# Designs tried in a protein design run: peptides against a protein of PDB entry 2QAS. Part 19

Target 1, 120 residues: chain A of PDB entry 2QAS
Amino acid sequence: PPEDLMQYEAMAQDALRGVVKAALKKAAAPGGLPEPHHLYITFKTKAAGVSGPQDLLSKYPDEMTIVLQHQYWDLAPGETFFSVTLKFGGQPKRLSVPYAALTRFYDPSVQFALQFSAPE

## One batch from the design tools (peptide; aimed at target 1 Y40 Q69 L86 G90)

Design b2_p17_6_s3 (made by RFdiffusion4, then SolubleMPNN; from b2_p17_6, 9 letters changed)
Fold by OpenDDE base, seed 5:
Structure b2_p17_6_s3 (fold): chain B 120 residues (1-120), chain A 17 residues (1-17)
Amino acid sequence: as target 1 above (120 residues)
Amino acid sequence: AAVDYQEQAAAAFRASE
């Protein structure tokens, strides 16, 4: 097949990353997500720009999934990354995740799913 | 348990894949 020099698949994925950004902005707005909507977000922990507690990231050397449902705080969706506070073992921890690091987005309430290819 | 909600929910999600 002909070589795609435009890289349309990558452009399509970037467009769909905009859905995640928009969803997170809705979640960060006053009142949060309308119930029962909630989000599962999977990302590559070693991707450029990912930051968080060393112990937590060491536990997940490849990917980890976070849940934005009942217990999340200070969700801050920027233009290139989002940050959020979550509790692990009862302790609040701050994560910062570039949208480019995402590999999966899922809202179980309506079974809406997106999958992405992220840098290794 | 509420203490490990994130890890429990994430594990359940991965198991469903």
Scores: peptide ipSAE 0.330, ipTM 0.813, DockQ to the pose 0.702
OpenDDE base, seeds 1, 2, 3, 4: peptide ipSAE 0.301, 0.310, 0.303, 0.318; ipTM 0.797, 0.800, 0.801, 0.801

Design b2_p17_6_s4 (made by RFdiffusion4, then SolubleMPNN; from b2_p17_6, 10 letters changed)
Fold by OpenDDE base, seed 4:
Structure b2_p17_6_s4 (fold): chain B 120 residues (1-120), chain A 17 residues (1-17)
Amino acid sequence: as target 1 above (120 residues)
Amino acid sequence: AAVDYQELAAAAFYASQ
């Protein structure tokens, strides 16, 4: 088959990353997500731009999944990355994750799933 | 057992895969 010089699949994935951004912006709005919607977000912990506690990221050397339901604070969805505070072992931890680092997005309430190819 | 909902829910998700 002919070589795709337009890289349409990559463009499509970038567009779909916009869905995650939009969903997070809805989550960050007053009142949060409309119940029962909630989000599971998986990302590469070693991807460029990922920031968080060293001990936490070291515990998950490849990927980790965070849950945005009930216990999350100060969700800040920016244009290129989002940040959020979550509790691990009773301690609040701040994570900053570029949308480009995402590998999976899932809303189990409606079984909506997205998968992404993130840089190694 | 996990103390926070985050850890509990994440663990459940991992186990379901």
Scores: peptide ipSAE 0.275, ipTM 0.791, DockQ to the pose 0.592
OpenDDE base, seeds 1, 2, 3, 5: peptide ipSAE 0.276, 0.269, 0.274, 0.296; ipTM 0.796, 0.793, 0.797, 0.805; seeds 1, 3, 5 fail the geometry check

Design b2_p17_7 (made by RFdiffusion4)
Pose (drawn by RFdiffusion4):
Structure b2_p17_7 (pose): chain A 120 residues (1-120), chain P 17 residues (1-17)
Amino acid sequence: as target 1 above (120 residues)
Amino acid sequence: SYTEPAPDEAAVPAPVL
């Protein structure tokens, strides 16, 4: 015991997914992130709401990490998901990722990191 | 620890926390 009927830990998890959304809004600002800040986003490829090229999604069965630093365009962070154009083998592609699909967040510049979807 | 992406590539292994 005790069984947590309030699910405080789960609520704290969702509250923290919001940091990723807020960080992506600063990155979507004209001029991008304030250097040397850059972002690593890890997400569940099969989590509902994610869309991308069928070929690309098949290459990454469950988890996929993307880096937002030198090569990303048209970052569009909606309230419930974000979309961004990235390059894979020199070929530009478009992704949409719900914040609910996120499992990890990391900014190597200040070594700030978050882990989600992990009730432990 | 983490892996930096290669030029013209956007995917890397997940960071180790």

Design b2_p17_7_s1 (made by RFdiffusion4, then SolubleMPNN; from b2_p17_7 with E9N A10S A11F)
Fold by OpenDDE base, seed 4:
Structure b2_p17_7_s1 (fold): chain B 120 residues (1-120), chain A 17 residues (1-17)
Amino acid sequence: as target 1 above (120 residues)
Amino acid sequence: SYTEPAPDNSFVPAPVL
């Protein structure tokens, strides 16, 4: 097949990352997500721009999945990354994750799934 | 969100897609 010099697949993935951003903005709005919607987000923990407690990230050398349902605080979906406070072992932890680091997005309430190729 | 409890993120397995 001919070489794709436009890199359409990458552009399509970037567009789909926009879906995650939009979903998180809905989640961050007053009242949160409309029930029963909730979000599972998987990302590469060693990707550039990922930030969080060293002890937490060390437990997940490759990927980790977080859930945004009820117990999430100060969700801040920016244009290139989002940050959120979640409970781990009952302790609040702040994570900052670039959308480019995402590998999976899932809303089980409607079985909506996205999968991404994320470089480190 | 501050409404209702949900699983601690330490115990959330990656869902099957």
Scores: peptide ipSAE 0.289, ipTM 0.746, DockQ to the pose 0.244
OpenDDE base, seeds 1, 2, 3, 5: peptide ipSAE 0.275, 0.281, 0.295, 0.279; ipTM 0.750, 0.749, 0.749, 0.745; seed 3 fails the geometry check

Design b2_p17_7_s2 (made by RFdiffusion4, then SolubleMPNN; from b2_p17_7 with A6E E9N A10S A11F)
Fold by OpenDDE base, seed 3:
Structure b2_p17_7_s2 (fold): chain B 120 residues (1-120), chain A 17 residues (1-17)
Amino acid sequence: as target 1 above (120 residues)
Amino acid sequence: SYTEPEPDNSFVPAPVL
């Protein structure tokens, strides 16, 4: 098969990551997501740019899934990464995740899903 | 009457596709 010198797959992946960014910007707006929309986001915990409490990330050496529905605070969707405060065992923890680290995005309310190949 | 509080991110069930 011919070699793809355009790297179309990578371009497509980046375009789809833009959907996640846009969705998070909606989630960060006043009032949050419109009911019943909520988001499941999976990412590679060891990917470059991922940051958060070591005790938390250590529990997930490969991938971690977070949910944005009832309990999330200070969601800040930037241009290259987003940050958010979530509770684990009642304790608030701040996570920062580059969009490039994403491997899955899902909104169960409408069964909308995206899958990504994330470099580690 | 006690009602179960909303879950946090301690336990995230696998989404059903």
Scores: peptide ipSAE 0.287, ipTM 0.736, DockQ to the pose 0.207
OpenDDE base, seeds 1, 2, 4, 5: peptide ipSAE 0.276, 0.283, 0.251, 0.273; ipTM 0.735, 0.739, 0.720, 0.732

Design b2_p17_7_s3 (made by RFdiffusion4, then SolubleMPNN; from b2_p17_7 with E4L E9N A10S A11F)
Fold by OpenDDE base, seed 3:
Structure b2_p17_7_s3 (fold): chain B 120 residues (1-120), chain A 17 residues (1-17)
Amino acid sequence: as target 1 above (120 residues)
Amino acid sequence: SYTLPAPDNSFVPAPVL
């Protein structure tokens, strides 16, 4: 069978990462996400560029999932990564996650889901 | 100003796809 030297599958996956970036930009806009939309985001905690509290990241050596619904602060969706403040155990924590580290994206309100293969 | 409630992120499991 012919070889795909264009690597179309990888290109398509990268395009889908753009959907996550766009969704986060909507979430960061004034007024936030329109109800009942909310986002579950899963990422590899050891991927390059991921940063946050050591205790939190150590608790999740492989992947962790965060939810953006109602209570999230200072969401800053950049071009290559996003950062956000969320509460864990009642304490605000700042996370910075490159889009390349994402493995799952889900909006339960409309059952929209995306899955990605992220590097270690 | 009212802030809508949401669960603490420490208790959020990965969604079932």
Scores: peptide ipSAE 0.303, ipTM 0.770, DockQ to the pose 0.235
OpenDDE base, seeds 1, 2, 4, 5: peptide ipSAE 0.292, 0.162, 0.030, 0.075; ipTM 0.766, 0.749, 0.617, 0.708

Design b2_p17_7_s4 (made by RFdiffusion4, then SolubleMPNN; from b2_p17_7, 7 letters changed)
Fold by OpenDDE base, seed 3:
Structure b2_p17_7_s4 (fold): chain B 120 residues (1-120), chain A 17 residues (1-17)
Amino acid sequence: as target 1 above (120 residues)
Amino acid sequence: AYTAPAPDNSFVAPPVL
């Protein structure tokens, strides 16, 4: 079959990462996400640019999922990464995650899902 | 944001399918 020298599939996946960025910007706006929308975000914990508590990232050496619903603070969706404060075991912890590290995005309220191939 | 109580993230940290 013909060889795809344009790498269209990779382009499409990168474009869809923009959906996550846009959704997070809505989540960061005053009032947060409109009910009942909430977000499950999965990412590679060892991907370049990922940062957070060492104990937390070590506990999940491959990937982990975070949920943004009601209890999230200081969500900052930047151009290349987002950061957010979430509670784990009752303790607030700050995570910074590049969009390139994402492997899954899911909003169960409308069953909207995206999957990505993320480099280590 | 904090609009209502929700579960601690420690309950969903493992990948969810």
Scores: peptide ipSAE 0.132, ipTM 0.666, DockQ to the pose 0.275
OpenDDE base, seeds 1, 2, 4, 5: peptide ipSAE 0.058, 0.052, 0.045, 0.116; ipTM 0.640, 0.652, 0.665, 0.663; seed 4 fails the geometry check

Design b2_p17_8 (made by RFdiffusion4)
Pose (drawn by RFdiffusion4):
Structure b2_p17_8 (pose): chain A 120 residues (1-120), chain P 17 residues (1-17)
Amino acid sequence: as target 1 above (120 residues)
Amino acid sequence: NPFYQEEKAAEYEEFLA
Protein backbone atom coordinates (compact mmCIF):
# COMPACT_ATOMS: atom_id res chain seq x y z
CA PRO A 1 0.00 0.00 0.00
CA PRO A 2 -1.12 2.66 -0.55
CA GLU A 3 -3.07 2.37 -3.80
CA ASP A 4 -3.13 5.81 -5.41
CA LEU A 5 -6.67 6.54 -6.57
CA MET A 6 -5.54 10.00 -7.66
CA GLN A 7 -2.86 8.58 -9.91
CA TYR A 8 -0.54 11.43 -9.03
CA GLU A 9 2.36 9.82 -10.80
CA ALA A 10 0.38 9.49 -14.04
CA MET A 11 -0.80 13.10 -13.86
CA ALA A 12 2.82 14.23 -13.30
CA GLN A 13 3.80 12.27 -16.39
CA ASP A 14 1.23 13.97 -18.61
CA ALA A 15 2.05 17.36 -17.09
CA LEU A 16 5.64 16.79 -18.11
CA ARG A 17 4.82 15.84 -21.72
CA GLY A 18 3.85 19.45 -21.90
CA VAL A 19 7.51 20.49 -21.56
CA VAL A 20 8.20 18.77 -24.85
CA LYS A 21 5.34 20.71 -26.48
CA ALA A 22 6.64 23.99 -25.04
CA ALA A 23 10.19 23.21 -26.20
CA LEU A 24 8.93 22.41 -29.70
CA LYS A 25 7.20 25.80 -29.85
CA LYS A 26 10.43 27.60 -29.16
CA ALA A 27 12.08 25.45 -31.84
CA ALA A 28 9.30 26.30 -34.27
CA ALA A 29 9.89 29.98 -33.63
CA PRO A 30 11.45 31.81 -36.61
CA GLY A 31 15.16 31.37 -36.10
CA GLY A 32 14.85 28.01 -34.40
CA LEU A 33 16.28 26.95 -31.06
CA PRO A 34 18.89 29.12 -29.30
CA GLU A 35 22.16 27.37 -30.05
CA PRO A 36 23.66 25.08 -28.89
CA HIS A 37 20.29 23.65 -27.90
CA HIS A 38 18.99 20.75 -29.98
CA LEU A 39 16.44 18.00 -29.27
CA TYR A 40 16.26 14.25 -29.32
CA ILE A 41 12.66 12.95 -29.41
CA THR A 42 11.87 9.29 -29.02
CA PHE A 43 8.43 7.92 -29.75
CA LYS A 44 6.38 4.80 -30.27
CA THR A 45 5.95 4.24 -34.00
CA LYS A 46 2.77 2.19 -33.60
CA ALA A 47 1.14 4.54 -31.11
CA ALA A 48 -2.16 5.72 -32.54
CA GLY A 49 -2.07 9.11 -34.23
CA VAL A 50 1.39 8.80 -35.77
CA SER A 51 1.65 9.02 -39.51
CA GLY A 52 4.64 8.81 -41.85
CA PRO A 53 5.84 7.15 -44.99
CA GLN A 54 4.79 3.51 -44.82
CA ASP A 55 8.32 2.44 -45.82
CA LEU A 56 9.94 4.46 -43.03
CA LEU A 57 7.52 3.37 -40.29
CA SER A 58 8.12 -0.30 -41.24
CA LYS A 59 11.84 0.18 -40.67
CA TYR A 60 11.18 1.22 -37.05
CA PRO A 61 8.77 -1.34 -35.49
CA ASP A 62 8.29 0.18 -32.07
CA GLU A 63 10.68 3.01 -31.08
CA MET A 64 12.13 5.75 -33.23
CA THR A 65 14.35 8.64 -32.28
CA ILE A 66 14.64 11.83 -34.29
CA VAL A 67 17.04 14.67 -33.74
CA LEU A 68 16.04 18.33 -34.26
CA GLN A 69 19.25 20.25 -34.80
CA HIS A 70 20.79 20.72 -38.25
CA GLN A 71 18.16 19.15 -40.50
CA TYR A 72 14.50 19.83 -39.95
CA TRP A 73 11.98 21.97 -41.75
CA ASP A 74 8.49 23.30 -41.22
CA LEU A 75 8.18 22.21 -37.58
CA ALA A 76 4.50 22.64 -36.78
CA PRO A 77 3.74 21.93 -33.09
CA GLY A 78 -0.04 21.69 -32.71
CA GLU A 79 -1.70 21.48 -29.29
CA THR A 80 -2.03 17.66 -29.32
CA PHE A 81 0.68 16.58 -31.82
CA PHE A 82 3.54 17.94 -33.88
CA SER A 83 4.63 17.41 -37.50
CA VAL A 84 8.09 18.00 -39.06
CA THR A 85 9.95 17.34 -42.27
CA LEU A 86 13.22 15.43 -41.88
CA LYS A 87 15.65 13.70 -44.33
CA PHE A 88 16.32 10.01 -44.50
CA GLY A 89 19.08 9.01 -46.88
CA GLY A 90 18.89 12.47 -48.33
CA GLN A 91 15.15 12.10 -49.02
CA PRO A 92 12.84 14.58 -47.24
CA LYS A 93 9.83 13.04 -45.46
CA ARG A 94 7.00 14.26 -43.25
CA LEU A 95 6.05 12.97 -39.78
CA SER A 96 3.24 13.58 -37.35
CA VAL A 97 3.78 12.59 -33.71
CA PRO A 98 1.31 12.94 -30.83
CA TYR A 99 2.78 14.07 -27.55
CA ALA A 100 1.13 10.95 -26.15
CA ALA A 101 3.40 8.79 -28.29
CA LEU A 102 6.53 10.28 -26.70
CA THR A 103 8.69 8.10 -24.49
CA ARG A 104 11.88 10.17 -24.16
CA PHE A 105 13.16 13.72 -24.41
CA TYR A 106 16.79 14.84 -24.29
CA ASP A 107 18.73 18.04 -24.96
CA PRO A 108 22.45 17.14 -24.92
CA SER A 109 23.49 20.76 -24.44
CA VAL A 110 22.33 21.03 -20.84
CA GLN A 111 21.87 17.30 -20.33
CA PHE A 112 18.19 17.73 -19.60
CA ALA A 113 16.23 14.56 -20.06
CA LEU A 114 12.67 13.20 -19.56
CA GLN A 115 11.19 9.73 -19.71
CA PHE A 116 7.49 9.01 -20.23
CA SER A 117 4.99 6.18 -20.78
CA ALA A 118 7.00 4.45 -18.03
CA PRO A 119 4.95 3.90 -14.87
CA GLU A 120 7.74 1.76 -13.43
CA ASN P 1 25.02 14.76 -44.54
CA PRO P 2 22.41 12.46 -46.24
CA PHE P 3 22.36 10.11 -43.28
CA TYR P 4 22.10 12.60 -40.44
CA GLN P 5 19.06 11.07 -38.70
CA GLU P 6 20.35 7.41 -39.04
CA GLU P 7 23.79 8.29 -37.59
CA LYS P 8 22.48 10.38 -34.69
CA ALA P 9 19.87 7.77 -33.81
CA ALA P 10 22.58 5.05 -33.73
CA GLU P 11 24.88 7.16 -31.60
CA TYR P 12 22.03 7.99 -29.20
CA GLU P 13 21.19 4.28 -28.76
CA GLU P 14 24.79 3.54 -27.93
CA PHE P 15 24.77 6.41 -25.42
CA LEU P 16 21.68 5.01 -23.64
CA ALA P 17 23.12 1.48 -23.67

Design b2_p17_8_s1 (made by RFdiffusion4, then SolubleMPNN; from b2_p17_8, 10 letters changed)
Fold by OpenDDE base, seed 4:
Structure b2_p17_8_s1 (fold): chain B 120 residues (1-120), chain A 17 residues (1-17)
Amino acid sequence: as target 1 above (120 residues)
Amino acid sequence: DDNYQEDQAKKFQEELA
């Protein structure tokens, strides 16, 4: 097939990452996500910019999935990354995840799914 | 312990399978 010198796929992926950012901004707004919407977000734990408790990240050497539904706090969706407080084993942990680290986004309520390629 | 994140993530993975 012809070589795509425009790199349309990369452009599309970048645009779709924008969807995730926009969704998180809605989730962070007063009142949170409109029921029954909730988000499952998967990311590469070793990707550049990912930060959180070492013990937690060590438990997930490749990828981990977090859920934003009933128990998430201080969601802060920035321009390049978002941060959020979640409870693991009952303990609150702060995670910071660049949008570039995402590999999957899913909202079961409407079966909306996105997949991304993330660097190792 | 309340393992909400772990439980929900597991449920999700099972749903995808």
Scores: peptide ipSAE 0.370, ipTM 0.847, DockQ to the pose 0.703
OpenDDE base, seeds 1, 2, 3, 5: peptide ipSAE 0.366, 0.365, 0.362, 0.370; ipTM 0.847, 0.849, 0.847, 0.850

Design b2_p17_8_s2 (made by RFdiffusion4, then SolubleMPNN; from b2_p17_8, 6 letters changed)
Fold by OpenDDE base, seed 2:
Structure b2_p17_8_s2 (fold): chain B 120 residues (1-120), chain A 17 residues (1-17)
Amino acid sequence: as target 1 above (120 residues)
Amino acid sequence: NPNYQEEEAARFEAELA
């Protein structure tokens, strides 16, 4: 088969990461996500740029899934990463996740799913 | 629900299994 020197698949994956960024920007806007939309985001906890409480991240040595539905605060979707405050055991924790660390994005309200390759 | 994140994430993973 012909060799793809353009690396279209990688470009497509990068474009799809843009979907996540755009979705998070919608979620961060006043009023939040339009119901019933909500997001499940999975990421590699050891990926470069991932930041959060050590005790929390230690519980998830490989991947972690966070839910953005009813309980999320100060969602800040930047250009290369997003940060958000979530409660774990009733305690607010700040997570910072590069889009490059994502492995899965899902909105069950419309069954929209994306999968990504992420560094170890 | 103080355990919303953990419970909801777990439920989601279970549904995908």
Scores: peptide ipSAE 0.410, ipTM 0.870, DockQ to the pose 0.910
OpenDDE base, seeds 1, 3, 4, 5: peptide ipSAE 0.400, 0.383, 0.401, 0.396; ipTM 0.867, 0.862, 0.866, 0.865

Design b2_p17_8_s3 (made by RFdiffusion4, then SolubleMPNN; from b2_p17_8, 9 letters changed)
Fold by OpenDDE base, seed 5:
Structure b2_p17_8_s3 (fold): chain B 120 residues (1-120), chain A 17 residues (1-17)
Amino acid sequence: as target 1 above (120 residues)
Amino acid sequence: DPNYQEDQAAAFRKLLA
């Protein structure tokens, strides 16, 4: 097949990452997500820009899935990354995740799923 | 649930299995 010099696939992937960003912005709004919507977000923990407690990230050397449903705080969806406070082992931890680090997005309530390729 | 994240993540993996 001919070479795609436009890199449409990459553009499409970026557009879909925008869906995640938009969803998180809705989640960050007062009142949170409309029930029963909730989000499962998977990302590469070693991707550039990912930050959080070292002990937590060490526990998940490859990928981590976080859940945004009933227990998330101070969700701040920026333009290139989002940050959120979640409790792990009962302790609040702040995570910062670039959208580029995402590998999966899922909302079970409506079975909406997205998959992304992220840097290894 | 102090292990909410861990539990839900595990449930998610099971859901996709």
Scores: peptide ipSAE 0.375, ipTM 0.869, DockQ to the pose 0.928
OpenDDE base, seeds 1, 2, 3, 4: peptide ipSAE 0.374, 0.375, 0.360, 0.374; ipTM 0.867, 0.869, 0.864, 0.867

Design b2_p17_8_s4 (made by RFdiffusion4, then SolubleMPNN; from b2_p17_8, 8 letters changed)
Fold by OpenDDE base, seed 5:
Structure b2_p17_8_s4 (fold): chain B 120 residues (1-120), chain A 17 residues (1-17)
Amino acid sequence: as target 1 above (120 residues)
Amino acid sequence: DPFYQEQQAAAFQQQLA
């Protein structure tokens, strides 16, 4: 097959990462996501720019899935990364995750799924 | 539920299996 010098697939993937960003912005709006929408977000914990409690990240050496449904606080979807406070073991933890670190996005309510390639 | 995140994440992984 001919070489794609435009790298359209990469462009498309970036656009789809934009969907996640947009969804998170909706989730961050007052009142949160409209019921019954909720989000499962999976990311590479060792990807560049990922930050959070060391003990938490060490527990998930490869990938980690977080759930945004009811119990999430201070969701801040930036342009390159989002941050959110979630409770683990009853303790609030702040995570910052670049969109580039994402490997999966899923909204079970409508069975909407996206998969992404992320750095190891 | 203090383990809501862990529980839901596990449930999701189970669904994908």
Scores: peptide ipSAE 0.365, ipTM 0.855, DockQ to the pose 0.931
OpenDDE base, seeds 1, 2, 3, 4: peptide ipSAE 0.353, 0.353, 0.357, 0.357; ipTM 0.850, 0.852, 0.854, 0.852

## One batch from the design tools (peptide; aimed at target 1 T65 G90)

Design b2_p18_1 (made by RFdiffusion4)
Pose (drawn by RFdiffusion4):
Structure b2_p18_1 (pose): chain A 120 residues (1-120), chain P 18 residues (1-18)
Amino acid sequence: as target 1 above (120 residues)
Amino acid sequence: EEIEAAEEEQAEADAAME
């Protein structure tokens, strides 16, 4: 015991996914992130709401990490998901990722990191 | 060159998030 009927831990998890959304809005600002800040985003490829090239999604069965630093265009962070154009083997592709699909967040510049979807 | 740099950066990010 005690069983948590308020699910405080779960609410704290969701509240923290919001940091990712806020960080992506600063990155979507004209001029991008303030250097040397850059972002690693890890997400569940099969999580509902995610869309991308069928070929690319098949290459990454469950988890997929993307880095937002030197090569990303048209970052569009909506309120419930974000979309971004990245390059894979020199080929530009478009992704849409719900904040709910996120499992990790890391900025190597200040070593700030978050882990989600992990009730432990 | 640009493609190789982007692949190296992505590989580093994959390793860091493992």

Design b2_p18_1_s1 (made by RFdiffusion4, then SolubleMPNN; from b2_p18_1, 10 letters changed)
Fold by OpenDDE base, seed 5:
Structure b2_p18_1_s1 (fold): chain B 120 residues (1-120), chain A 18 residues (1-18)
Amino acid sequence: as target 1 above (120 residues)
Amino acid sequence: SEVAREEAEQAAAREAMA
């Protein structure tokens, strides 16, 4: 088969990562996500740029999933990464995750799913 | 509570992906 010199797959992946960014920007708007929408976001915990509680990241050395539904604070979706405060074990923790670290995005309310290839 | 439920859901999701 012909070699794709345009790298369309990579471009498509970038575009789809943009969907996540856009969704998070909606989630960050006043009032948060419109019910019943909520987000499951999975990312590689060891990916470059990922930051968060050491104990938490150590607990999940490969991937971890966060849920944005009722309890999330100070969601800040930047252009290359997003940060958010969530509770783990009842304690608020700040996570910063580059979009490039994402491996899965899912909204169960409408069964919308995206999968990404992240650096291993 | 809603908080507890969401945390449990997060935990379950994380464990499911472990």
Scores: peptide ipSAE 0.126, ipTM 0.743, DockQ to the pose 0.571
OpenDDE base, seeds 1, 2, 3, 4: peptide ipSAE 0.060, 0.081, 0.052, 0.094; ipTM 0.692, 0.713, 0.686, 0.725

Design b2_p18_1_s2 (made by RFdiffusion4, then SolubleMPNN; from b2_p18_1, 8 letters changed)
Fold by OpenDDE base, seed 1:
Structure b2_p18_1_s2 (fold): chain B 120 residues (1-120), chain A 18 residues (1-18)
Amino acid sequence: as target 1 above (120 residues)
Amino acid sequence: AEVEEEEREQAAARAAMA
């Protein structure tokens, strides 16, 4: 088969990462996401730019999933990464995740799912 | 109740990825 020198699939995935960014911007707006929308976000914990509680990241050396629905604070979706405060064991912790680190995005309310290739 | 369910759901999701 012919070799794709344009790397169209990579372009498409990059465009779809924009969907996640846009969704997070909606989630960060006053009032948050419109019910019943909520977000499952899975990312590679060792990807460049990922930061958070060291004990948590050590516990999940490959991937972890966070849920944004009722308990999240200070969601800040930037151009290349987002940050958010979530509770782990009752303690608020800050996570910073580049969009490039994402491997899965899911909104169960409408069964909308995206999967991405991320660095190992 | 919703908050509690979310925390449980999130914990389960994270655990499943371990």
Scores: peptide ipSAE 0.099, ipTM 0.712, DockQ to the pose 0.438
OpenDDE base, seeds 2, 3, 4, 5: peptide ipSAE 0.095, 0.079, 0.096, 0.085; ipTM 0.711, 0.698, 0.709, 0.713

Design b2_p18_1_s3 (made by RFdiffusion4, then SolubleMPNN; from b2_p18_1, 8 letters changed)
Fold by OpenDDE base, seed 2:
Structure b2_p18_1_s3 (fold): chain B 120 residues (1-120), chain A 18 residues (1-18)
Amino acid sequence: as target 1 above (120 residues)
Amino acid sequence: SEVAREEEEQEEARKAME
């Protein structure tokens, strides 16, 4: 079979990661996400650049899924990573997640799902 | 699954804050 020297699949993955970034930018805009949209974001907790409370990350040694719906604050979608404050057990926790660390993106409201290969 | 469990935890956390 012909060899893909263009690496189109990787390009496609990057483009799709851009969807997540764009979605988060919408979520960060005034008024937040348009109802009923909300986001399930899964990422590798040990991926380079992932930052958060040690206790929280230790609880999820492989992957972690966060939900952005009603209880999220200071969502800051940067160009290479996003940060957000969420409450776990009633306590606010600040997470910083590179887009490259993502493995899953899901919006249940419209059943839109994306999957990614994150660094090991 | 781990993912499912995490989602449930997030849901419970949200409910607790309502």
Scores: peptide ipSAE 0.067, ipTM 0.715, DockQ to the pose 0.084
OpenDDE base, seeds 1, 3, 4, 5: peptide ipSAE 0.044, 0.045, 0.053, 0.046; ipTM 0.647, 0.647, 0.680, 0.649

Design b2_p18_1_s4 (made by RFdiffusion4, then SolubleMPNN; from b2_p18_1, 11 letters changed)
Fold by OpenDDE base, seed 4:
Structure b2_p18_1_s4 (fold): chain B 120 residues (1-120), chain A 18 residues (1-18)
Amino acid sequence: as target 1 above (120 residues)
Amino acid sequence: SEVAREEEEQRRAEQLMA
């Protein structure tokens, strides 16, 4: 096939990462996500810029999936990364995840799914 | 994958029932 010097696929992937950012901004707005919407977000735990409790990240050396439904606090969707407080074993943990580290985004309520390539 | 399903189920339980 002809060589794509424009790299349209990469552009499309970047645009789709924008969907995740926009969804998180909706989730961070007053009142949170409109029911029954909720988000499953998977990311590479060793990707550059990922930060959180060492014990938690060590438990998930490759990928980790978090759920944003009823138990999330202080969601802060920035321009390049988002941060959020989640409970694990009853204890609040703060995570910061660059959008570039994402590998999967899923909203089960409407079966909307996105997949991304992320750095190893 | 099976691993992914198990992780999601566990995470959901941890986060929604914490």
Scores: peptide ipSAE 0.208, ipTM 0.760, DockQ to the pose 0.085
OpenDDE base, seeds 1, 2, 3, 5: peptide ipSAE 0.111, 0.037, 0.057, 0.040; ipTM 0.699, 0.605, 0.650, 0.651; seed 3 fails the geometry check

Design b2_p18_2 (made by RFdiffusion4)
Pose (drawn by RFdiffusion4):
Structure b2_p18_2 (pose): chain A 120 residues (1-120), chain P 18 residues (1-18)
Amino acid sequence: as target 1 above (120 residues)
Amino acid sequence: SAPVYDPWSGLEVANSDG
């Protein structure tokens, strides 16, 4: 015991997914992130709401990490998901990722990191 | 080119060969 009927830990998890959304809005600002800040985003490929080229999604069965630093265009962080154009083998492709699909967040510049979807 | 991994999680970065 005790069983947590309030699910405080789960609410704290969701509240923290919001940091990723806020960080992506600063990155979507004209001019991008304030250097040397850059982002690593890890997400569940099969989590509902994610869309991408069928070929690309098949290459990454469960988890996929993307980096937002030198090569990303048209970052569009909606309120419930974000979409971004990245390059894979020199070929530009478009992704949509719900904040609910996120499992990790890391900025190597200040070593700030978050882990989600992990009730432990 | 060699793949790039997230220095924190160790997971491969999907768009590293951009």

Design b2_p18_2_s1 (made by RFdiffusion4, then SolubleMPNN; from b2_p18_2, 5 letters changed)
Fold by OpenDDE base, seed 2:
Structure b2_p18_2_s1 (fold): chain B 120 residues (1-120), chain A 18 residues (1-18)
Amino acid sequence: as target 1 above (120 residues)
Amino acid sequence: AAPVYDPYSGKEIANWDG
């Protein structure tokens, strides 16, 4: 097949990463997400820019899936990454995740799913 | 509490708190 020199697939992926950023901005706004929407987010824990407690990241050496529904605090969706405080085993911990590290986004309420390739 | 899994992917949800 002919070679795609425009890299359309990569451009499409970047556009779809924008959907995640926009969804997180809605989640961070006053009142949070409109019910019953909630978000499952999967990311590569070893990707560049991922930050969090070492013990937690060691527990998930490849990918981690987090849920943003009822128990999240100080969600800060930046331009290139988001940070959020979540409870793990009852303990609040802060994560910082670049959008480029994402491999999956899912909203079970409407069964909306996105998948991404992410750098190691 | 026991781990909770994403029914779509089967992945464990890390921050599912009881």
Scores: peptide ipSAE 0.474, ipTM 0.872, DockQ to the pose 0.720
OpenDDE base, seeds 1, 3, 4, 5: peptide ipSAE 0.466, 0.474, 0.456, 0.458; ipTM 0.871, 0.876, 0.869, 0.869

Design b2_p18_2_s2 (made by RFdiffusion4, then SolubleMPNN; from b2_p18_2, 7 letters changed)
Fold by OpenDDE base, seed 2:
Structure b2_p18_2_s2 (fold): chain B 120 residues (1-120), chain A 18 residues (1-18)
Amino acid sequence: as target 1 above (120 residues)
Amino acid sequence: RPPLYDPYSGKEIANWDG
C-alpha cells in the first residue's frame, strides 16, 4: 500500500484538537458556555506540561477527567494549553493542561465526542 | 460526597463537589 508521507491522520488529529481549543474559547467568553452545553475533558496527568497541585495530580496518576459546566473560573484557553480554576473537594485549584495531553473531549448535551492519543 | 461519573465513559469527574 502507498505510504502516506503527508501524515494526514496526524494533521486531522491536530485539527480536532483545535475543536477543543475553540470550544474552550467559547466557554471562556462572557456568559460562558451556551446552555445546556458543558464539557467533559480527560487528559493524561503525567503528560509534559500538565501542572497543578501535587496532591491532586497524585490522586490521578494516569488520567483525570474534569467537567466545565457551572463551576469553573478564570478559564484561559491559550494557543498550546489552557488553564482553569476548578473546585476539588470544595477547594479552588488551578490546572494547566496542554491540548496535546488530552485523551477525550465530550459534550453530553449533544453527544459530541472526540478521542485522542496523548504522549507523555 | 458521592462521585459523579461521565455517563459516556464511566470516568469519575474529578471536580465534582456534590
Scores: peptide ipSAE 0.520, ipTM 0.895, DockQ to the pose 0.729
OpenDDE base, seeds 1, 3, 4, 5: peptide ipSAE 0.514, 0.512, 0.504, 0.510; ipTM 0.893, 0.893, 0.891, 0.893

